Peptides against a protein of PDB entry 3QIS. Designs and how they scored, part 143

Target 1, 334 residues: chain A of PDB entry 3QIS
Amino acid sequence: PSLELSRREFVFENVKFRQLQKEKFQISNNGQVPCHFSFIPKLNDSQYCKPWLRAEPFEGYLEPNETVDISLDVYVSKDSVTILNSGEDKIEDILVLHLDRGKDYFLTISGNYLPSCFGTSLEALCRMKRPIREVPVTKLIDLEEDSFLEKEKSLLQMVPLDEGASERPLQVPKEIWLLVDHLFKYACHQEDLFQTPGMQEELQQIIDCLDTSIPETIPGSNHSVAEALLIFLEALPEPVICYELYQRCLDSAYDPRICRQVISQLPRCHRNVFRYLMAFLRELLKFSEYNSVNANMIATLFTSLLLRPPPNLMARQTPSDRQRAIQFLLGFLL

## One batch from the design tools (peptide; made by RFdiffusion4, then SolubleMPNN)

Design b2_p17_2_s4 (from b2_p17_2, 7 letters changed)
Fold by OpenDDE base, seed 3:
Structure b2_p17_2_s4 (fold): chain B 334 residues (1-334), chain A 17 residues (1-17)
Amino acid sequence: as target 1 above (334 residues)
Amino acid sequence: SSEDTQRLLDEAIAEED
């Protein structure tokens, strides 16, 4: 069997978080026999492609002189955003199109990724006084490494942060500040806040706005700004409550004094973000008659975002653990 | 105003220090 491919090289320029890009090509059976095609893993890979790439169809049959269109879909989700922001991964892959009893055809995927404040650590964002797109990639790597080292130092040593010549970090990321500022000003009376989904186009505009500027006003509806805050929290590489404190939060869930002591042990940026979000959510609850928001709904929604189980415990999370996690947050909302 | 949000942040940080 033999195939003809209309294209073998694909370039995905300016790939962004949550923005789908598509490239199409044709495969034709120029043989005299039916053939089965499939995308296959490379020798050391478990998957035929990286997590941000998909082929559709990824397998099929072609009769003699049949032609099929294949779509290559690039989509950076929360699962790939962090490794692309750090430059640990890149918009580069090789696809192997295999023919049963035939040849392998190699497809080259290339492109560039544009960094996002979504999927960047709270520590790194607290050091970014400018939009992430203004920060050189080399400096992003240094900020992530320094953030990791400071987190480790803060866990190991009650050494006061040496007032060294490093610019004072922000109390909270400017992106969180801007999202909450908008919601606090304009969304306290918004009916069905956090219950009505935002518009996908407005979400993309909000992400692009936060990545490229420091706006006076966030674009989009209150629902889109609210969903952007949820997406931001979901995309964090380390949740607002660090994985190391997860079990202690569950164990303390019914003692409000121990809950506060657990939060006080968070890294300063995580602690400030947690306290700021809880203060904002308590303000929203004062307007429950207008926004239809209640403490149980908010605690249930934000628990999955703020108090994520460590990856090693995800498969073991019981309904009791979820209820304890909700109860932990309720102690800060009531 | 942005001053009200700044107060919300400052109060939230100060309450537990």
Scores: peptide ipSAE 0.358, ipTM 0.898, DockQ to the pose 0.757
Fold by OpenDDE base, seed 5:
Structure b2_p17_2_s4 (fold): chain B 334 residues (1-334), chain A 17 residues (1-17)
Amino acid sequence: as target 1 above (334 residues)
Amino acid sequence: SSEDTQRLLDEAIAEED
């Protein structure tokens, strides 16, 4: 069997978080026999492509002189955003199109990724006084490394951060401050807040706005700004409540005094973000007659974002663990 | 105002320390 490919080199320029890009090509059976094609893993890979790439169809059958269109889809989700922001991964891959009893055909994928404040650590964002697109990639790596080292020092030594006066970190990321400031000003009376989904076009505009500027006002509806806050919290590499405290939060869920003591042990930036979000959500609950928001809905929604199980426990989370996690958060909303 | 949001942040940081 043999194939003819219309294209073998693909370039995806300016790839962004949550923005789908598509490139298409044709494969034609120029042989005299039917052929089965499939994308196959390279040596030592478990998958035929990186997590941000997909081929559609990824397998199929071609009669002699038949032609099929294949779509190559590039999409950076929460699962790939952090490793692309750090430059640990890149928009580069090689696909192997295999013919059963035939040849391998290699496709080259290349491009560039544009970093996002979504999927960046709270520690790095607290050091980042400018929009992420103004920060050199080399400096982003240094900020993540310094942030990791300071998190470890804060957990181990109770040493006050050496407040070298010139580069004091922000109390909270400017991106969280801007999202909450908008919601606090304009969304407290918004009916069905956090219940109505945002518009995908508005979400993309909000992400691009936060990545490239420090706006006076966030664009889009209150629903889109509210969903952007949820997406931001979901995309964090380390959740607002650090993984090391997860079990202690569950164990303390019915003792408000112990719950507060667990939160006091968070790194400063995580603790500040948690307290700021709880203060905002308590304020939002005062307007429940207007916004239809209640404590059980908010606790259920935000618990999955703020108090995520560690990756090693994710597959073992019981309904009892989920109820304890919700109860932990309710103690800060009431 | 943004001053009210700044106050909300400052109060939230101060209340539990």
Scores: peptide ipSAE 0.349, ipTM 0.893, DockQ to the pose 0.787
Fold by OpenDDE base, seed 1:
Structure b2_p17_2_s4 (fold): chain B 334 residues (1-334), chain A 17 residues (1-17)
Amino acid sequence: as target 1 above (334 residues)
Amino acid sequence: SSEDTQRLLDEAIAEED
C-alpha cells in the first residue's frame, strides 16, 4: 500500500489561547489495494500528538484512488496553556501517519505560541506590571520559578517580604483587577450576569486586550467580560485557593471562623485575589433585584473555579465534597 | 470609578489583617 500526501509540513503562526487554527491536507491512495491509515504514537508517547493538536480524521480506510481531507487542528485549552506560557512546551510536534502493512509518513508541525495572562500563575502575574506580551519569555520563566519559590517560603514562613530593592508585587494581578473593575462599574445591574454566556469573538478580544495592553475599558459585553473572568479563574495553573488547602476548606465548611483562618494561610496574592473576588461578589449580590444573581448560584459557579480538588483527588470528588466546597464559599458571600 | 474598585480591594485586603 502507498499514500500520496498533499503536504507534510505545517506552520501554525501566532497560536493563542482558545483560538482554533486549522490546516488541511489530502491523503490519496495511489496504490492498487485498500489502505487503512492511522496516526500512531511515537515509541515513547502515549498519544499520537500533543494535547493542543488534533487530527480529524485520525484513522480511516481508503479505497484505491480514494482521497480524504485531514484537518490538523491546533487549539490551546486550559490544559495546555500553562506549559505553553512557560515555554516548557512549544508549538512543535511530529505526527506519524501509519499505513497498515505500509510505510510511515512523517508530518512536521511547527509554529509559535503567543503567551497569555490566562493560564499564568497569580504570583507571576502579581510581579508582572506590564502586559504579558511585553515580557520576554526568559523573564516569564524566571518569574514563574521565583513565584514558586516565594509561594513555598510564604507557606512556611510568615516572614514579611523583606522590603529589599525588588519591585513590590501587585496586590492582585492587573488582569483580574481590570476584569473586576469593569464588572463592578458596568455589570452590577446586568440581568443574568454569569448566567448568560459571552460571545466567543468578544472573549478572544478581551483575552488579546489583557495580553497586549492595560486598557482603560475592556471591550465586549458585560456577559463576555464576566465569562472572561470565569475563564481566567478556570485557566489558573493553581486555583485561587491553593490545592494544599482544599481538604481544610472542606473540613471547615460549616465553621466560618476556621474558614477565615484557612484563607489567611493562602499566599498573599492568592489571599488578596480571594478576598477581592468575595468583596466584589458580595457587592454584586446587593443588586440581586437587577442582576438576578443569588448567593447559591454564585457559590455553585465559583466553587468549581476557586476551590478545585487536587489532581490526585479529581476522580474521587463526592457530592458531599462538592456541597462542602459550596458551603465554604457561601460563608464569604453571606 | 477605578477609585471605588481600588477602595473595594483595599478594604478586602484589610478586612482580616
Scores: peptide ipSAE 0.360, ipTM 0.899, DockQ to the pose 0.771
Fold by OpenDDE base, seed 2:
Structure b2_p17_2_s4 (fold): chain B 334 residues (1-334), chain A 17 residues (1-17)
Amino acid sequence: as target 1 above (334 residues)
Amino acid sequence: SSEDTQRLLDEAIAEED
């Protein structure tokens, strides 16, 4: 069996969070026998490609002189955004197109990723006074390392933040401040807020706006800005309530005093973001006659974003755990 | 205003410290 490939090198320029890119090529059976093709894992890989890449179709049969189009799709979800933002992963891969009883054909994938404030830690974002696209990649790495060290120091109750020459971190990420400021100003009377989905094009504009600028006004509808806040919270590598406090939140869910004491133990940036979001959501609830927002809806929606089970417990979350998590959040909304 | 949102932030941070 033999294949001819129209292209073997693919470049994905300016890959962004939640923006699909596609490159296509053709494979042709230039042999005299039918052949089966498949993309196969490399040695030591479990998958034929990285999580942000896919081939469609990834397998198939070709008769002699038959041709098929293959799409290479690049899409950075919440599952890949953090490792791409840190530069731990890159837009580089090698695909192995295997021909049954034939040879392997190697496809080279390359490109560049544009960092996003989505999928960046709250600790790092509190240290970013400029849009993430203005921050040199070398500084992004340093900010992530410093953010981890400062989180650990905060949790260990050790050295007071040396009031030394390091620029004081922001109280909250500017991106969260901007999203909440917009919603507070313009969306309090918005009917079906957080119930109506945003527009995908507007969501991309909002993400690009927050990644590249400090706008006076966020573009898009109130629904798109509201959904952008949800996407932001969902994409956080560490949720607003840190994983280490998850079980304590569930255990305290019916004692409002213990709930507040658990929140006081969050790292400063996480604590500030939590308190700020709760204050904002309490303000939205005052306008429930206009926006159709109620405490149970908000608690149910935001609990999955703010109070995520640790990855090792995700598969074990019970309906009781979910109800306790909702009850924990309700104690800050009522 | 942005001052109202800043006040909301400042109050939210101050209430529980």
Scores: peptide ipSAE 0.334, ipTM 0.889, DockQ to the pose 0.771

Design b2_p17_3_s1 (from b2_p17_3, 8 letters changed)
Fold by OpenDDE base, seed 4:
Structure b2_p17_3_s1 (fold): chain B 334 residues (1-334), chain A 17 residues (1-17)
Amino acid sequence: as target 1 above (334 residues)
Amino acid sequence: MTLEEQIEASIRELEES
């Protein structure tokens, strides 16, 4: 069996967080026998492609002289954004298109990724006084490494932030400020806030805006700005409530005093973001008559974003754990 | 206002509300 491929080299330029790109090619059975094709893992890989790449279809049968279109889809989700932002991963892959009882065909995937404030740590973002697209990639790596080290130092209560040599970090990321301040000013009376989905085009505009500028106003509807905040919080590599405190939050969920003590142990940037978000959400709840927002809805929504189980515990989360997590957050909203 | 001052103002406004 043999295949003819219309293309074998694919370039995905300017790949962005949550922006789907597609490249298509054709495969044709130029043989005299039916053939089965499949994308197969390379020798050391468990998957035929990286997490941000997909082939559709990834397998199939071709009759003699049959042609099929294959779509190569590049999509950077929350699961790939952090490693692409750091340059640990890149928009590069090799796909192996296997023909049963035939030869392998190699496809080269290349391109470039544009860093996003989405999927960047709170610690790094507090040090970024400029849009992320203005920050050299090498400096992004350094900021993530430094942010990790400072988080550890902060958790260990060891070294006062040497106020002297580095520019004082922001109290909260400018991106969180922009989103929350916009919602506070313009969305407190918005009916069904956080219940109505945003527009995908507006979400992309908001992401691009936050990555490239410090706008006076965020573009899009209040619903899109609200959803962008949710996406931002979801994409954080470390949630607003650090994984190390997850179990303590659950254990303290019915003791408001202990809950406040647990939050006080967060790294400065995480603690500031948590308090800022809680202040905003309490303000939003004052307008419940107008916006239809209630504490149970908000607690349920934001708990999954702010208080995520550590990766090692994700598979073990019980309904009781989820209820405790919600109760923990309710103690800051009421 | 600087970026820092704007952020600080927003934080205060929400804490005092």
Scores: peptide ipSAE 0.630, ipTM 0.964, DockQ to the pose 0.961
Fold by OpenDDE base, seed 1:
Structure b2_p17_3_s1 (fold): chain B 334 residues (1-334), chain A 17 residues (1-17)
Amino acid sequence: as target 1 above (334 residues)
Amino acid sequence: MTLEEQIEASIRELEES
């Protein structure tokens, strides 16, 4: 069996969070026998490609002289954004197109990723007084490393670290401020806020805006700005309520005093973001007659974003755990 | 206002509301 490939090299320039890019190529059976093709894992890989890449179709049959178009889709989701932001992963891969009883064909994937404030830690973002696209990649790495060390120190030391001669971190990320302040000013009367989806084009514009600027106003509809906040919270490498406190939040869910004590143990930036979001959401609930937002809806929506189970417990989350998590958040909304 | 002052003002506005 034999295949002819129209291309073997693919370059994905300026890959961004949630922006789909597609490159297509053709494979043709130039042999005299039917062929089965498949993309196969390399040695020691579990998958035929990295999580941000997909081939469609990834397998199939070709009759003699048959041709099929294959799409290579690059899409950076919340699952890949953090590792790409840190430079731990890159827009580089090698695909192995296997022909049954034939040879392997290698495809080279390359490109560049543009960092996003989405999928960046709250600690790092509190140190970023400029848009992430203005921050040198070397400084991003240093900020993530330093932020990790500060988080660990803040969890161990209930005492505020003496803010040495280093630039004072922001109380909350500027990106969260921009989103929340916009929603507070312009969206409190928006009917079906957080219930109506945003427009994908507007979401991309908002993401690009937050990554590249500090705007006076966020572009797009209130629904798109609201969804961008949800996407931001979902994409955080660590949720606003740190994984270390997850179980304590569940255990305290029916004791408002203990709930407040648990939140007080969050790292400063996480605690500030939590309080800021709760203040905003309480304000939004005052306008329930206009926006159709209620505490149960908000608690249900935001609990999955703010109070995620640790990865090791995700498979063990019970309906009771989810209810306790919702109850925990309700105690800050009411 | 600095960026810091704007963020602080927004936090206060929401906490006092």
Scores: peptide ipSAE 0.624, ipTM 0.962, DockQ to the pose 0.962
Fold by OpenDDE base, seed 2:
Structure b2_p17_3_s1 (fold): chain B 334 residues (1-334), chain A 17 residues (1-17)
Amino acid sequence: as target 1 above (334 residues)
Amino acid sequence: MTLEEQIEASIRELEES
């Protein structure tokens, strides 16, 4: 069997978080026999491609002289955004198109990723006084490394070394401020806030806005701004309540005094973001007559975002654990 | 206002509300 490929090199320029890109090519059976094709893993890989890439179709049959269109789809989700932001991964891959009883065909995937504040740590963002797209990639790496070290120092209760002439970190990320301040000013009376989905086009505009600027106003509807806040919190590599404190939050869920003590042990940026979000959500609940938002709905929604189980416990989360997590947040909303 | 001052003002506004 033999295939002819219309293209073997693919370039995905300016790949962004949650923005789908597609490149298409054709494969033709130029042989005299039917053939089966499939994308196969490289040696030691479990998957035929990186998590941000897919082929459609990824397998199929071709009769002699038959042609099929294949789409290569690039999509950066929350699962790939952090490693792409750090430059640990890149928009580069090699696909192996295998022909049964035939040869392999190699496809080269290349491109560039544009960093996002989505999927960046709270610690790094507190050190970024400019939009992430204005920050040199080398400095992003340094900020992430420094942020990890600061988190560890905070958790170890190590005396802050004399903050040398390093600029004081922001109390909360400017991106969180922009989202929350907008919602506080403009969305407290918004009917069905956090219940109505945003527009996908507006969400992309909000993400691009936060990555590239410090706007006076966030573009889009209040629903889109609200959903952008949820997406931001979901995309955090470390949740607002650090994984190290997850079990302690559940264990303290019915003791408001212990709950506050647990939160006091968060790294400074995480603690500030938590308090800021809780203050905003308490304010939003004052307008429940207008926005149809209630404490149980908010606690249920934000619990999955703020108080995530550590990766090793995700598969073991019980309904009781979820209820304790909700109860923990309710103690800050009421 | 600096960015820091704006963030601090927003935090205070929400904590005092």
Scores: peptide ipSAE 0.629, ipTM 0.963, DockQ to the pose 0.960
Fold by OpenDDE base, seed 5:
Structure b2_p17_3_s1 (fold): chain B 334 residues (1-334), chain A 17 residues (1-17)
Amino acid sequence: as target 1 above (334 residues)
Amino acid sequence: MTLEEQIEASIRELEES
């Protein structure tokens, strides 16, 4: 069997979080026999491509002189955004198109990624007084490493962060402030807030706005701004309630005094963000007659974002654990 | 107001509400 490929090199310029890019090529059976094609893993890889890449179709049959279009789709989700922001991964891959009883064809994928405040740690964002696109990638790596080391020191030593002569971190990330302050000012009376989805185009504009500027006002509807806050919290590499405290939150869920003590053990930035979000959500609940928002809906929605099980426990979460997690959050909303 | 002062003001406004 033999194939002809219309292209073998693909460049994806300016790849962004949640922005789909597509490149297409044709494969043609220029042989005299039917052939089966498939994308196969390289040596030591479990998958035929990186998590941010997909081929469609990834396998198929071609009769003699038949042609098929293949789409290469690049999409950075919450699962790939953090490793791309840090430069641990890059927009580079090699695809192996295999023919049954034939030869391999290599496709080269290349491009560049534009960093996002989405998928960046709370600790790093508290140190970023400028939009992330203004920060050199080398400095982003340093800020993430320093943030990790300071978090570990705070957890291990109970030593207050030495507020040395370095620029004082923000109390909360400017991106969270922009989203929450907008919702507090303009969305408390918005009917069906956090129940109506935002517009995908407005969500992309909000993400680009937060990555590139410090606006006076966030663009888009209140529904799009509200969904952008949910996406931001979901994309965090570590949830607002650190993984180390997950089990203690479940164990304390029915004792409001112990719940407050558990929250006091959070790193400063995580604790500040948690309190700020709870204050906002309590304010939103005062307007329930206008916005149709209730404590059970909010607790159910935000629990999955703020109090995620550690990766090693995700597959083991019981319905009882979920109910305890919701009850933990309800103790801060009521 | 600095960025820091604006964030601090927003935190206070929500805590006092």
Scores: peptide ipSAE 0.614, ipTM 0.961, DockQ to the pose 0.964

